# Peptides against a protein of PDB entry 2Q3Z, part 12

Target 1, 272 residues: chain A of PDB entry 2Q3Z
Amino acid sequence: YVLTQQGFIYQGSAKFIKNIPWNFGQFEDGILDICLILLDVNPKFLKNAGRDCSRRSSPVYVGRVVSGMVNCNDDQGVLLGRWDNNYGDGVSPMSWIGSVDILRRWKNHGCQRVKYGQCWVFAAVACTVLRCLGIPTRVVTNYNSAHDQNSNLLIEYFRNEFGEIQGDKSEMIWNFHCWVESWMTRPDLQPGYEGWQALDPTPQEKSEGTYCCGPVPVRAIKEGDLSTKYDAPFVFAEVNADVVDWIQQDDGSVHKSINRSLIVGLKISTKS
Target 2, 254 residues: chain A of PDB entry 2Q3Z as posed
Amino acid sequence: YVLTQQGFIYQGSAKFIKNIPWNFGQFQDGILDICLILLDVNPKFLKNAGRDCSRRSSPVYVGRVGSGMVNCNDDQGVLLGRWDNNYGDGVSPMSWIGSVDILRRWKNHGCQRVKYGQCWVFAAVACTVLRCLGIPTRVVTNYNSAHDSNLLIEYFRNSEMIWNFHCWVESWMTRPDLQPGYEGWQALDPTPQEKSEGTYCCGPVPVRAIKEGDLSTKYDAPFVFAEVNADVVDWIQKSINRSLIVGLKISTKS

## One batch from the design tools (peptide; made by RFdiffusion4, then SolubleMPNN)

Design b1_p9_1_s3 (from b1_p9_1, 4 letters changed)
Fold by OpenDDE base, seed 3:
Structure b1_p9_1_s3 (fold): chain B 272 residues (1-272), chain A 9 residues (1-9)
Amino acid sequence: as target 1 above (272 residues)
Amino acid sequence: IEQKPVGEP
């Protein structure tokens, strides 16, 4: 994982799986230096450099910092996300073929956010950075990935009496979503949670006030231990959320219906 | 293919 510089990222949909080649390039010239810059511009370093540096021996700490710094939300992070198909003032997320160009652009422009990223771009850059820092990391794709916004482990659709979705779809299911899994010990948790940890650098929800996610043990997600740091409910929902339709009737009554046609979660981990 | 909500074009 640490040594692999080229790989594939899975995209598309559960029914039509696609992949793109990606150059992670963690050993290319200057990339490690850029990763160190990323650490040195993070809000925790700026607040207290000594404390931040003292914690960089912890892959848990570093992983969480990286998940926050790969996106430009709340900080001088690497990528600005955009999903509205208006990419004319930057680079289309679909145009990227590797992490190296993104990281170099970020650094060369004074740590200005690079336009633009979507989930796989965020994940891929995070993967590069974490690998550079010696943390075994892989990109993960989850098809029919839920984005739970209210932490109830449900994706809720409001519908009229005719079954038509009403209002803005605040909660949604992505055709696919990408994040990373990193291998680390979890001395901050009860025994048994060492191993793969999910980290999500795509700015979806705030964790402790910052757009970051994880690390959370993959085992905790599998076992349904939602008390586990960090962000277990959110990550759990990405792969396991139930879909509920709230159907409003003319009399003002609301009928709750479980939508069994929308199945959340089909996670594929990359081997490289 | 871009990341999109399920069921949306």
Scores: peptide ipSAE 0.185, ipTM 0.817, DockQ to the pose 0.566
Fold by OpenDDE base, seed 1:
Order: C-alpha cells, then sequence, then structure tokens
Structure b1_p9_1_s3 (fold): chain B 272 residues (1-272), chain A 9 residues (1-9)
C-alpha cells in the first residue's frame, strides 16, 4: 500500500465489475517534489505557513488537506471534475492511465487545474500523493454509491400520481464511486478508531466550508458512529443510505412506494 | 467505464 506503483482500479457496475490498470508512480522522478508543492499551495499554508508545517506530521491533517487539494474546488488544486461527456477542451477522464502525467501537467502549468477527472481519477491521484507522503493508502470502489445532499441518510425520489419523477435529482446514486482509505492512528478520537480511514477527494459536499471529506474511521462507518469526525454521516450514506421512493398527491400528501429496486453500497478495496 | 447516475427505482 506504500511501495506498489502499479495497480488496478475497479469500475463498472455491481453486476458488471470491471477494472483498469493504473500507474500510481509515487516513486517516479519529481513526484515527491510535486506532492510537496501541493502542500505548499494549500489554503492553510497560504494563511499560516508555520502552523500548517507544524501539523504535517499528522496523517489526519495531511489526509484532510490532500482530499481538498486533489480537487481544484476552492483552491489551486489538481483536478477539475466533469461528468457531462463534453471533454473536448481537455483530456477525457477515461483516457488517463496513471497519476504521474496528471501531477506533472498540474505542476508544469503553474498549478493550473487539470481537465478532467471523475471519481477514480481523483481517488488515484490522492492515493499517489498520500503514498508519496508515506501514508499507506488504497483505492476503494463502491458500487451503487449514494450521494446524500441533505444529510438525512436517505436518497429520496419524489413522483407524482402518475409515477413521474418530480423536482431536481440532486440526490443520486452513482453506478460506482471511488475514494481512498488510508492507514493511520486517530489520537484526536477515542481509542479503537485506528486503522483504515476513508478520504474522498471527489468534490461532492463541503466539509467545514471546503470540498473535502474525511478522514473518518472505517470502523466508525461499520458500527454506525455518525458523530465521528470527519464527515461520518456523508461517508456512511455513500455505502448505507436507504432509498425512498415517494408518491406525492395533489393534496400534498406523500406515501412510500412499494418498489425498492436499488440497494446502496457494494464496497471493494484494492489489493495494490 | 465512466461514472454515471444509476437508473431511478
Amino acid sequence: as target 1 above (272 residues)
Amino acid sequence: IEQKPVGEP
């Protein structure tokens, strides 16, 4: 999880699992220097360099910084996400074969955002950076992965009396979603939460005002401890959200549909 | 291969 430079990333759907080879390349020439630049351009460093540097010994702190800096939201981060199948002014997310080219492009263009990424690209780059910084990290894929936007642990669909979907579809389930898990102690938590910590660099929701997510103990998610920092409810929902299909009547009343076809969450962790 | 929404229930 630190020494391997080549690996696989799982994609596709729950019924049709696929994988692609990926070059993480954390030991390739210049990659460590780029990872250090990433730390040196983060908002916390720019605000107070001494305080930021003093906290870089904490994998909790570094993990949270990296999750925010791998996406370009709110900062000089690495990747711009795009999902609308219009990638002509950049590189298609599906064309990347490794993290090294992405990081080199970012640095060589003055830390300008690289176009474009999707979840596995964000996760893979985060994995490279964290490994480069000595934090054991693996890419995780979750099939039927929920994006809970209102923090109620539900994915809710609203339908009219004819079964037609109403309103916006801001809450959704991805066919798959990737993030990373990093191994670290959690001295900032009660005992027992050491081990794998989930970090999600894909810009989905803001955490403390920044598009970042985690670290949160995998154990806390498994045990349903939603009070655990950081972002336990969101990560819990990714793998455990309930799907509710509402029928809305003209009088404003709502009732649950009997149809439940979607099951959220099928998580697999990479071995490399 | 691309990440996309799952079909509605």
Scores: peptide ipSAE 0.368, ipTM 0.888, DockQ to the pose 0.517
Fold by OpenDDE base, seed 5:
Structure b1_p9_1_s3 (fold): chain B 272 residues (1-272), chain A 9 residues (1-9)
Amino acid sequence: as target 1 above (272 residues)
Amino acid sequence: IEQKPVGEP
């Protein structure tokens, strides 16, 4: 989890699971230095360098910083996400084969955001950075992964009486989504939450004002302890959200359908 | 492959 530089990332769909090889390359020349630059340009460092540096011994703190800095939202982070198939002014997310080139491009262009990433790219870069910093980390893939935007643990579709989806379809389920799990002690929590912590660097929702997610104990998610910091409800929903269809009738009545064939969540954790 | 929404429910 720290020493492995080559691995696989799972992609595709629940019905058609695929994997790609990925070069994490955490020990390649200059990569550690780039990871340190990433820390030195984070908003917390810029606000108070002394305080930020004093907290870098905490994998909880560092993990949260890295989660935010792997994406370029709200900061000088590494990657710009894009999902609209318009990648001509950058590199297609599907073209990347490793983290090293991404990190080098970021650094060599003055910490300018690299175009473009999708979930596995964000996760893989985060994995590289965290491993560089000595935090055992693995990439995980969740199929039929929910993006809950209103923190109600539901993916809600609104339909008219004819079954036509209404609204902007803001809430969605991904065919797959990737994030990372890092091994940490959690002295900031009650005993028993040491171990794997979920961190999601894909800019999906803001946490405390920043596009970051976690760390949250995998155990807390498994046990449904949604009060556990950080971002337990969001991560829980990614793997366990219920899908609800709201059927709106002309008379103003609303009917709920919860008997869906689509089941949220099928998580695969890598062992390399 | 690309990350994309699941098909229409």
Scores: peptide ipSAE 0.369, ipTM 0.888, DockQ to the pose 0.514
Fold by OpenDDE base, seed 2:
Structure b1_p9_1_s3 (fold): chain B 272 residues (1-272), chain A 9 residues (1-9)
Amino acid sequence: as target 1 above (272 residues)
Amino acid sequence: IEQKPVGEP
């Protein structure tokens, strides 16, 4: 999980699982230096360098910083996400074959955000950075992955009597979503939550004011302990949210549909 | 393979 430089990332759908080769390249020339630059341009360092540096011995702290810095939403982070199939002013997310070129482009252009990324690109870059920093990390893919936007552990669709979606779509389910799991102790939690921790660098929801997610113990998610730091409800919902179809009648009455066409969550953890 | 929403009408 630290030594492997080449691997595979799972993509596609639950019915049609695919994978692509990926070069993480954490030991290639200059990559560690770029990871250190990433830490030195993070908002916490810029605010208080001494405090930030004093906390870099904590994988919990570093993991959370990296989760935020892999995306560019709130800072001088690495990647700009885009999902609208309009990539002409940058590089298509589907064109990347490794983390090294992305990180080098970011650094060589004065830490300017790289266009563009999607979930597996964010996850892969985060994996590279965390491995460079000595944190055992793997990429995870979840099929039919929920994006809960209102922290109710539900994906809700509102439909009229004809089954047509009403109003603006807020919540959604991805065909697949990627994030990372990192191995660390959790001295900030009660005993028993050491081990794999989920981190999500794709900008989906803000956590404590920043587009970042985790670390949260995989064990906590499995056991349904949603009180654990960080972002347990969000990560839980990604893999376990219930889908509710609301049907609104002309008289204003609302009832749940009996049809369940979507099942959230099918997580694949890599071994490399 | 791009990431995209599912469950849409």
Scores: peptide ipSAE 0.367, ipTM 0.886, DockQ to the pose 0.546; fails the geometry check

Design b1_p9_1_s4 (from b1_p9_1, 4 letters changed)
Fold by OpenDDE base, seed 3:
Formats: structure tokens, sequence, C-alpha cells
Structure b1_p9_1_s4 (fold): chain B 272 residues (1-272), chain A 9 residues (1-9)
């Protein structure tokens, strides 16, 4: 996990799984230095350098910093996300073949955000950075991945009496979503939560005021321990949200229906 | 392929 520089990222859909080759390149020249710059421009370092540096021995702390700094939301982070297919003023997320070019562009442009990323780009860059910092990390793909925006563990659709979806879908299910899992101990938790920790650098929801996510024990998600820091409810929803239709009738009554046609979650972990 | 929302059926 730390030593592998080349790999594959899974994409597509649950029915049509695809992959792309990716050069993580954590041992390429200057990449470690860029990762250190990333740490040195993080908001916590800028606020209190001594405190930030004293905590860099904690993979929990570092993982959370990296998840926030890989996206440019709220800070001088690496990537700007975009999903509207309008990439003419930057690089299409689909054009990237590795993390090295992204990180070099970021550094060479004075830590200016790189345009553009989507989930697998965020995840791959985070994977590179975490590996550079000695944290065993892998990219994970989840098909039919839910984005819960109101922290109720549901994906909710509002429908008219004819079953037609009303308004803009605030909550959604992605065809796929990528994040990372990092191996670490969790001395900040009860015993038994060591091992793989989910971290999500894609700016989906704020955690403690910053677009970051995790680390949360994969075990906690599997066992449904939603009290476990960090961001267990959100990550749980990504892999196991229920889909609910709220059907409004002409009389103003609302009927709650469980949508069994939409199944959230199919996680694939990479072996390397 | 881009990451895309799955529409409800």
Amino acid sequence: as target 1 above (272 residues)
Amino acid sequence: LEQKPVGAP
C-alpha cells in the first residue's frame, strides 16, 4: 500500500464496472516535498504551527488534515471539484492519469487550486499524499453511493400523486463514488477500531466546519456504530442509506414509501 | 465516465 506507485481505480456503475490506470507516484521526485508543503499551508498550521506540527505524528490527525487539503474548499487545497461537464477553463477530471502532475501543478502555481477534480481524482491524490507520509492507503470505490445532505441516513425523493419527482434532487445517489481507506491505530477510540479507516477528500459535506471526512473505522461502519468519530453517519449513509419516496396526494396528505428499486452501496476495495 | 447522479426510476 505504501510502496505501490501504480494501480487501478474502479469507476463506471455496478452493472458496468470500469477501471482506469493511475500513477500515484508517491516516490517521484519532489512529491514528498509537495506533501510537506500541503501540511504547511493547512489552516491548522497557519493558526498554530507548533500545535499542528506536534500532532503530525498522529495518522488520525494527518488523515483528517489531508482529507481537507486535497480539496480547495475552505483552504489552499489542491483540487477544485466540478461535475457540470464545463471544464474548458481547466483540465477535465477524466484527463488525469496520475497524482504527480496534479500535485506539481498545484505547487508550481503557488498552491493555487487545480481545475478540475471529481471523486476518483480527489481520492487518488489523497492516496498519494497519505502514502508519501507513510500511511498505508488504498482507493475505494462504492457503486450506487449515497450523498446524504441532512444527516438522516436517508435519500429522500419528493413525488407527486403520479410518482413523478418534484423539484431539484437535493440528495442523490452517485453511480460511483471514490474515497480512501488508511490503515492506522485509533488510540482516540475504544479498543478494536484499529485497522482500515475511511477518509473522503471529495467536498460533499462539512465536518466540524471544514470540507473533510474521517477518519472513521471501517469496522464501525460495518457494525453500525454511528457514534464513532469522525463522520460515521455520513460514511454509513454512503454505503447503506435507505431510499424513501414522499408521495404527496391531491388532498395534501403525504405517504412515505420505501423505494426498494434503488439499492445503495457496493464497495470495492483495491488489493494494492 | 464522469461521476453522475443516478436518477430515481
Scores: peptide ipSAE 0.042, ipTM 0.771, DockQ to the pose 0.519
Fold by OpenDDE base, seed 1:
Structure b1_p9_1_s4 (fold): chain B 272 residues (1-272), chain A 9 residues (1-9)
Amino acid sequence: as target 1 above (272 residues)
Amino acid sequence: LEQKPVGAP
């Protein structure tokens, strides 16, 4: 998890699992220096350099900073996300074969955001950075991954009397989603939450005003401890959300139906 | 290979 520079990222769907080779390249020349630049341009450093530097010994703090800085939302972060198949003014997310080229491009262009990333690209770059900083990290793929936008642990679809989905489907389930898990102690929590911590660098929801997610103990998610910082409800929903159909009638009545055809969550942890 | 909503073509 620290020494492996080449690995695989799982993609596709629950029924048709695929993988791609990926060069994490955490020991390639100049990559550590780029990771240090990433820390030195983060909003917390710019606000108070002394306080930021004093906290860099904490993998909890560093993990949260990296989660925010791998995306370019709110800061001088590394990657711009795009999902609309219009990549002509940049690099297609599907074209990347490693983190090294992305990080070098970011640095060489004055910390300008790299176009473009999707979930596995964000996760892979975060994995590289965290490994460079000495934090054991792996990429995780979750199939049928939910994006809960209103923190109710549900994916809600509104349907008419004929069962047709109405509205813009603000909440959604991805065919797959990738994030990272990092190994660390949690001195900021009650005993027993050491070990793998989920971190999600894909800009999905704001946490404390920034597009970042985690760290949250994998154990807390497994046990349903939603009070655990950071972002336990959101990460829990990614892997455990229930799907609800709200069937609207012409008379204004609404019927709640549990949609059992959509099962959220099938998590695969990478070995390399 | 791209990330997409479940059920999307």
Scores: peptide ipSAE 0.087, ipTM 0.791, DockQ to the pose 0.562
Fold by OpenDDE base, seed 2:
Structure b1_p9_1_s4 (fold): chain B 272 residues (1-272), chain A 9 residues (1-9)
Amino acid sequence: as target 1 above (272 residues)
Amino acid sequence: LEQKPVGAP
């Protein structure tokens, strides 16, 4: 997980699983230096350098910083996300074949955000950075991955009497979503939560005011301990959310229905 | 290969 520089990232859909080759390149020339620059431009360092540096021995702290800094939301982070097929002023997310070019472009352009990324690009860059910093990390793909926006562990669709989706309040399920898992101890938690921790660098929801996610113990997600920091409800929903249809009738009445056609969650971990 | 929503039109 630390030594492997080349691998595969799983994509596509639950019915049609695909993969792409990816060069993580954590040991290529200058990449470690770029990862250190990433730490030195993070908001916590800029606010209090001594405090930030004193905490860099904690993989929990570093993981959370990296999750926030891989996206350019709220900071001088690496990647700008885009999903609208309008990539003419940058690089299509689908064209990247490795993390090295992305990181080098970011650094060489004065830490300007690189256009553009989607989930696997964010995850892959985070994986590279975390590996550079000595944290065992792997990319994870989840098919039919939920994005819970209101922290209720549900994906809610509003429908008319004909079953047509109404309004802009409908939540989202991705065909696939990628994040990373990192191996670390959790001295900040009760015993037993050491091991794989989920981190999600794709800017989906704010955590403590920053677009970041995790680390949260994979064990906590499996056992349903949603009180465990960080962001357990969000990560739990990504893999286990129930889908609910709110059907509005002409008389203004609303019927709640469980959508059994949409099954959230099929997790695949990348092996080194 | 792009990430996209499912379950909605």
Scores: peptide ipSAE 0.324, ipTM 0.867, DockQ to the pose 0.550
Fold by OpenDDE base, seed 4:
Structure b1_p9_1_s4 (fold): chain B 272 residues (1-272), chain A 9 residues (1-9)
Amino acid sequence: as target 1 above (272 residues)
Amino acid sequence: LEQKPVGAP
């Protein structure tokens, strides 16, 4: 018997929320086997199989491994991200309708990266994998989601005297961003951080040298406890970063303006 | 429907 697990992923913008149907398919034939292959090709397994296997009973450990392995950065992971509208040598991120085809393609091509994904594709695949591994997981969409690259909890824009953005535009606010939340205990943390944990499989920033993010307690983010493992400052910035405009004058003077027209983290949408 | 940067303020 095959059970198809259908859901919705929220997209669009804060003003114009959209959703797409998504087949997570965690109970479809062969999907669990693919998830086990994903674990067996992870860098930690390749480095020390016995140690990796001994830790697979920990949803904290497994969640972090999956966050890293859903993207192909640093490893034999599932998806290659692309955002430049040039998808001709692969599949457009917008064309995917479920995780099953992605995972099957990955496995059937010898664990070769699947082209291409964006945030909701990464999140959806991670959600499927984590569910297969027995970890309760949901996709979360944050509108006006910040990508802080320097861990200062700010999105900074540099402008000339004419208001034109200068230099590197690497720091940005996404119209939306998707990640996952997984339910787990956190025996590695102080009491009270059990529950939903944020994990972000989109390759945005490195955590301990690998493109992965989390798990971090949603409670820690809500309470502003940035000391909690893993990646609390980054996840906090996604939902709470301040936007700073730096206006540089020809005389070398710099003026700071805080533009509140863009509010980071306006709305988080997930299944309750 | 793709993920895009929001225009700078």
Scores: peptide ipSAE 0.301, ipTM 0.862, DockQ to the pose 0.510; fails the geometry check

Design b1_p9_2_s1 (from b1_p9_2, 6 letters changed)
Fold by OpenDDE base, seed 2:
Structure b1_p9_2_s1 (fold): chain B 272 residues (1-272), chain A 9 residues (1-9)
Amino acid sequence: as target 1 above (272 residues)
Amino acid sequence: EPQQPVRPP
């Protein structure tokens, strides 16, 4: 996982799985230096360089920093996300073929955010950075991936009396979503949570005030241990949320209905 | 192909 520089990222939908080739390029010239710059411009370093540097021996700490720094939300991070199909003032997320160009652009423009990314772009860049830093990492794709916005492990759709979904008031499910899994020990947790840790660099929800996510043990997600840091409920919901419809009735009452037509979660891990 | 919301029926 550390040594491979080229791979595939899975996309599409649960019924129509697709993949694209991606050049992670973690060993290309200057990429490691860029990854070190990324660490040196993170908010924690800027606040207290000594403290930040002293913690860089921890892949848990570094993973969390990278998760936050791959997106430009809240900091001088790498990528600006955009999903509205208006990419004319930048590069379409679909145009990227590797992490190297993105990272070089970011660095060469004074750590200015690169336009634009979507989930697989965020994940792929995170994967490159983490690999550069010696952390075994792979990109993961989850189909019908839930974005729980209120930490209740549900995706809730609000519907009018006619059964029509009410715009952006409802939570949402992505056709697919990508994040990364990194291999590390978890000395900060009880024994048994070493192994793959989920990290999500796509800015979806804030964790401790920053758009970052993880690391959280994949085992904890599998076993439903939502108390495990970091961000277990959010990651759990991405792959396991139930879908609920709230339907307005004529008398003003609201009917709760479990939506069984939408099945959240189908995770595919890359092999390299 | 872009990432996009699934529109429930």
Scores: peptide ipSAE 0.507, ipTM 0.940, DockQ to the pose 0.512
Fold by OpenDDE base, seed 5:
Structure b1_p9_2_s1 (fold): chain B 272 residues (1-272), chain A 9 residues (1-9)
Amino acid sequence: as target 1 above (272 residues)
Amino acid sequence: EPQQPVRPP
């Protein structure tokens, strides 16, 4: 989880699971230095360097910073996400084979955002950075991964009287989504939540005003303890959301229907 | 394979 530089990332769909080889390369030349630069350009450092540095001994703090800094939203972060198949002005997310080139490009271009990433790229870079910083970390893939946008633990589709999905207002289920799990103690929580913590660097929802997510104990997600920081409801929904269809009739009435054809969540954790 | 939304039935 710290020493392994080569690994696999799971992709595809629940029905067609695939994997790709990935070079995390946390021990390659200059990578640690780049990770330190990442910390030194984070908004908290810029606001109060002394305070930020004093907290870098906390993997909870560092994990949260890294989850925010791997994406370029809100800060000088590493990767710009894109999902519309228009990658001509950058590198296709599917072209990356490792974290090292991404991090080097970011640093070498004055910490300018690298184009482009999708979930596994974000996760892989986060994994590299966290490993560099001595935090045991693995990439996780969740198939049929929900993106709850309104914190109600549901994926809601709006349909007309004919059952047709209406507009772009429907919440999303990804064919797959990747994030990381990091091993750390949680002195900021009640006893029992040490161990694997979920961190999601893909910019999906803001947490405390920043596109970051976690750390949240995997145990809390498993047990449904949504009160645990950070971002338990969001991560819970990624793996457990129910799907609901709202069917609007001509008279303005709305019918709620549970969609049992879509099952959210099939999580695969990597062992290396 | 890219990350993409699942098309609900």
Scores: peptide ipSAE 0.539, ipTM 0.944, DockQ to the pose 0.515
Fold by OpenDDE base, seed 1:
Structure b1_p9_2_s1 (fold): chain B 272 residues (1-272), chain A 9 residues (1-9)
Amino acid sequence: as target 1 above (272 residues)
Amino acid sequence: EPQQPVRPP
């Protein structure tokens, strides 16, 4: 989880699991220096360098910073996400084979955002950075992964009286989604929440005003403790959301129907 | 394969 530089990332769908090889390369020349630059350009450092540096001994703090800085939303972060199949002005997310080239490009272009990433690219880069900083980290893939936009633990589809989906909605289920889990103690929480912590660097929802997610104890998610910081409801929904259809009637009434055909969540953690 | 939304039924 720290020493391995080569690994696999799981992709595909729940029924057709695939994997790709990935070079995390946390010990390659210059990569640690780039990770330190990433910390030194984060908004918290720019606001108060002394305070930021004093907190870098906390894996909780560092993990949250890295989660925010791997995406370029809100800051001088590493990657710009794109999902519309138009990648001609950059690099296709599917073409990356490791984190090293991405990080080097970012640094060599003055910390300009790298085009483009999708979930596994964000996760893999975060994994590299966290490993560089001495935090045991692994990539996680979740199939049929939910994106809950309004924190109600539901994926909601609106349908007409005939059951046809009406319009597009931000809430949806990904065929797969990747994030990272990092091993750390949680002195900021009640006892028992040490161990694997979920961190999601893909810019999906804002947490405290920034596109970042976690750390949240995997145990808390498993036990349904949604009160624990950070972002427990969102991460819980990624793996456990229920799907609901709202069927609209002509009179304006709406009928609620549970959709049992869409099952959210099939999580696989990687060993490398 | 790219990350993409699952089509609801």
Scores: peptide ipSAE 0.536, ipTM 0.944, DockQ to the pose 0.510
Fold by OpenDDE base, seed 4:
Structure b1_p9_2_s1 (fold): chain B 272 residues (1-272), chain A 9 residues (1-9)
Amino acid sequence: as target 1 above (272 residues)
Amino acid sequence: EPQQPVRPP
């Protein structure tokens, strides 16, 4: 999980699983230095360098910083996300074949955000950075991955009188979504939550005011312990949300229908 | 294939 420089990232859909090769390249020349620059431009370092540096011995702290800094939201982070198929002023997310080029571009352009990323690009770059920093990390793919926007553990679709989904009002499920799992102890939690921790660098929701997510114990998600920091409800919803349709009638009434045809979550983790 | 929303039935 630290030594492997090349691997595969799972993509596609639950019915049609695909994978791509990816060069993580954590030991390539200059990559560690770039990862250190990433830490040195994070908002916490800029606010109080001494305090930030004193906390870098904590994988929990570093993981959370990296989760935030891999995306360019709120900071001088690495990647700008885009999903509208308009990538002409940058690089298509589908064009990347490794983390090294992305990190080098970021550094070489004065820590200017790289255009563009989607979930697996964010996850892969985070994986590279965390591995560089000595944190065992793997990329994880979840098919039919929910994006809960209001922390109610539901994906809510709104349908008009014709049964058409009102997209602007509705939440969504990704065909697939990628994040990372990192191995660490959790001295900040009660005993038993050491092991794999989920971290999500894709800017989906804010956590404590910053687009970051985790670390949260995979065990907590498995057991449904939503009180566990960080961001347990959000990560839980990604893999376990129920789907609800709100159906509008001609008389203006709205009724709730449980959608059992859409099953959220099919997580694939790299074994080794 | 890009990451994209699932089209619910």
Scores: peptide ipSAE 0.522, ipTM 0.943, DockQ to the pose 0.516

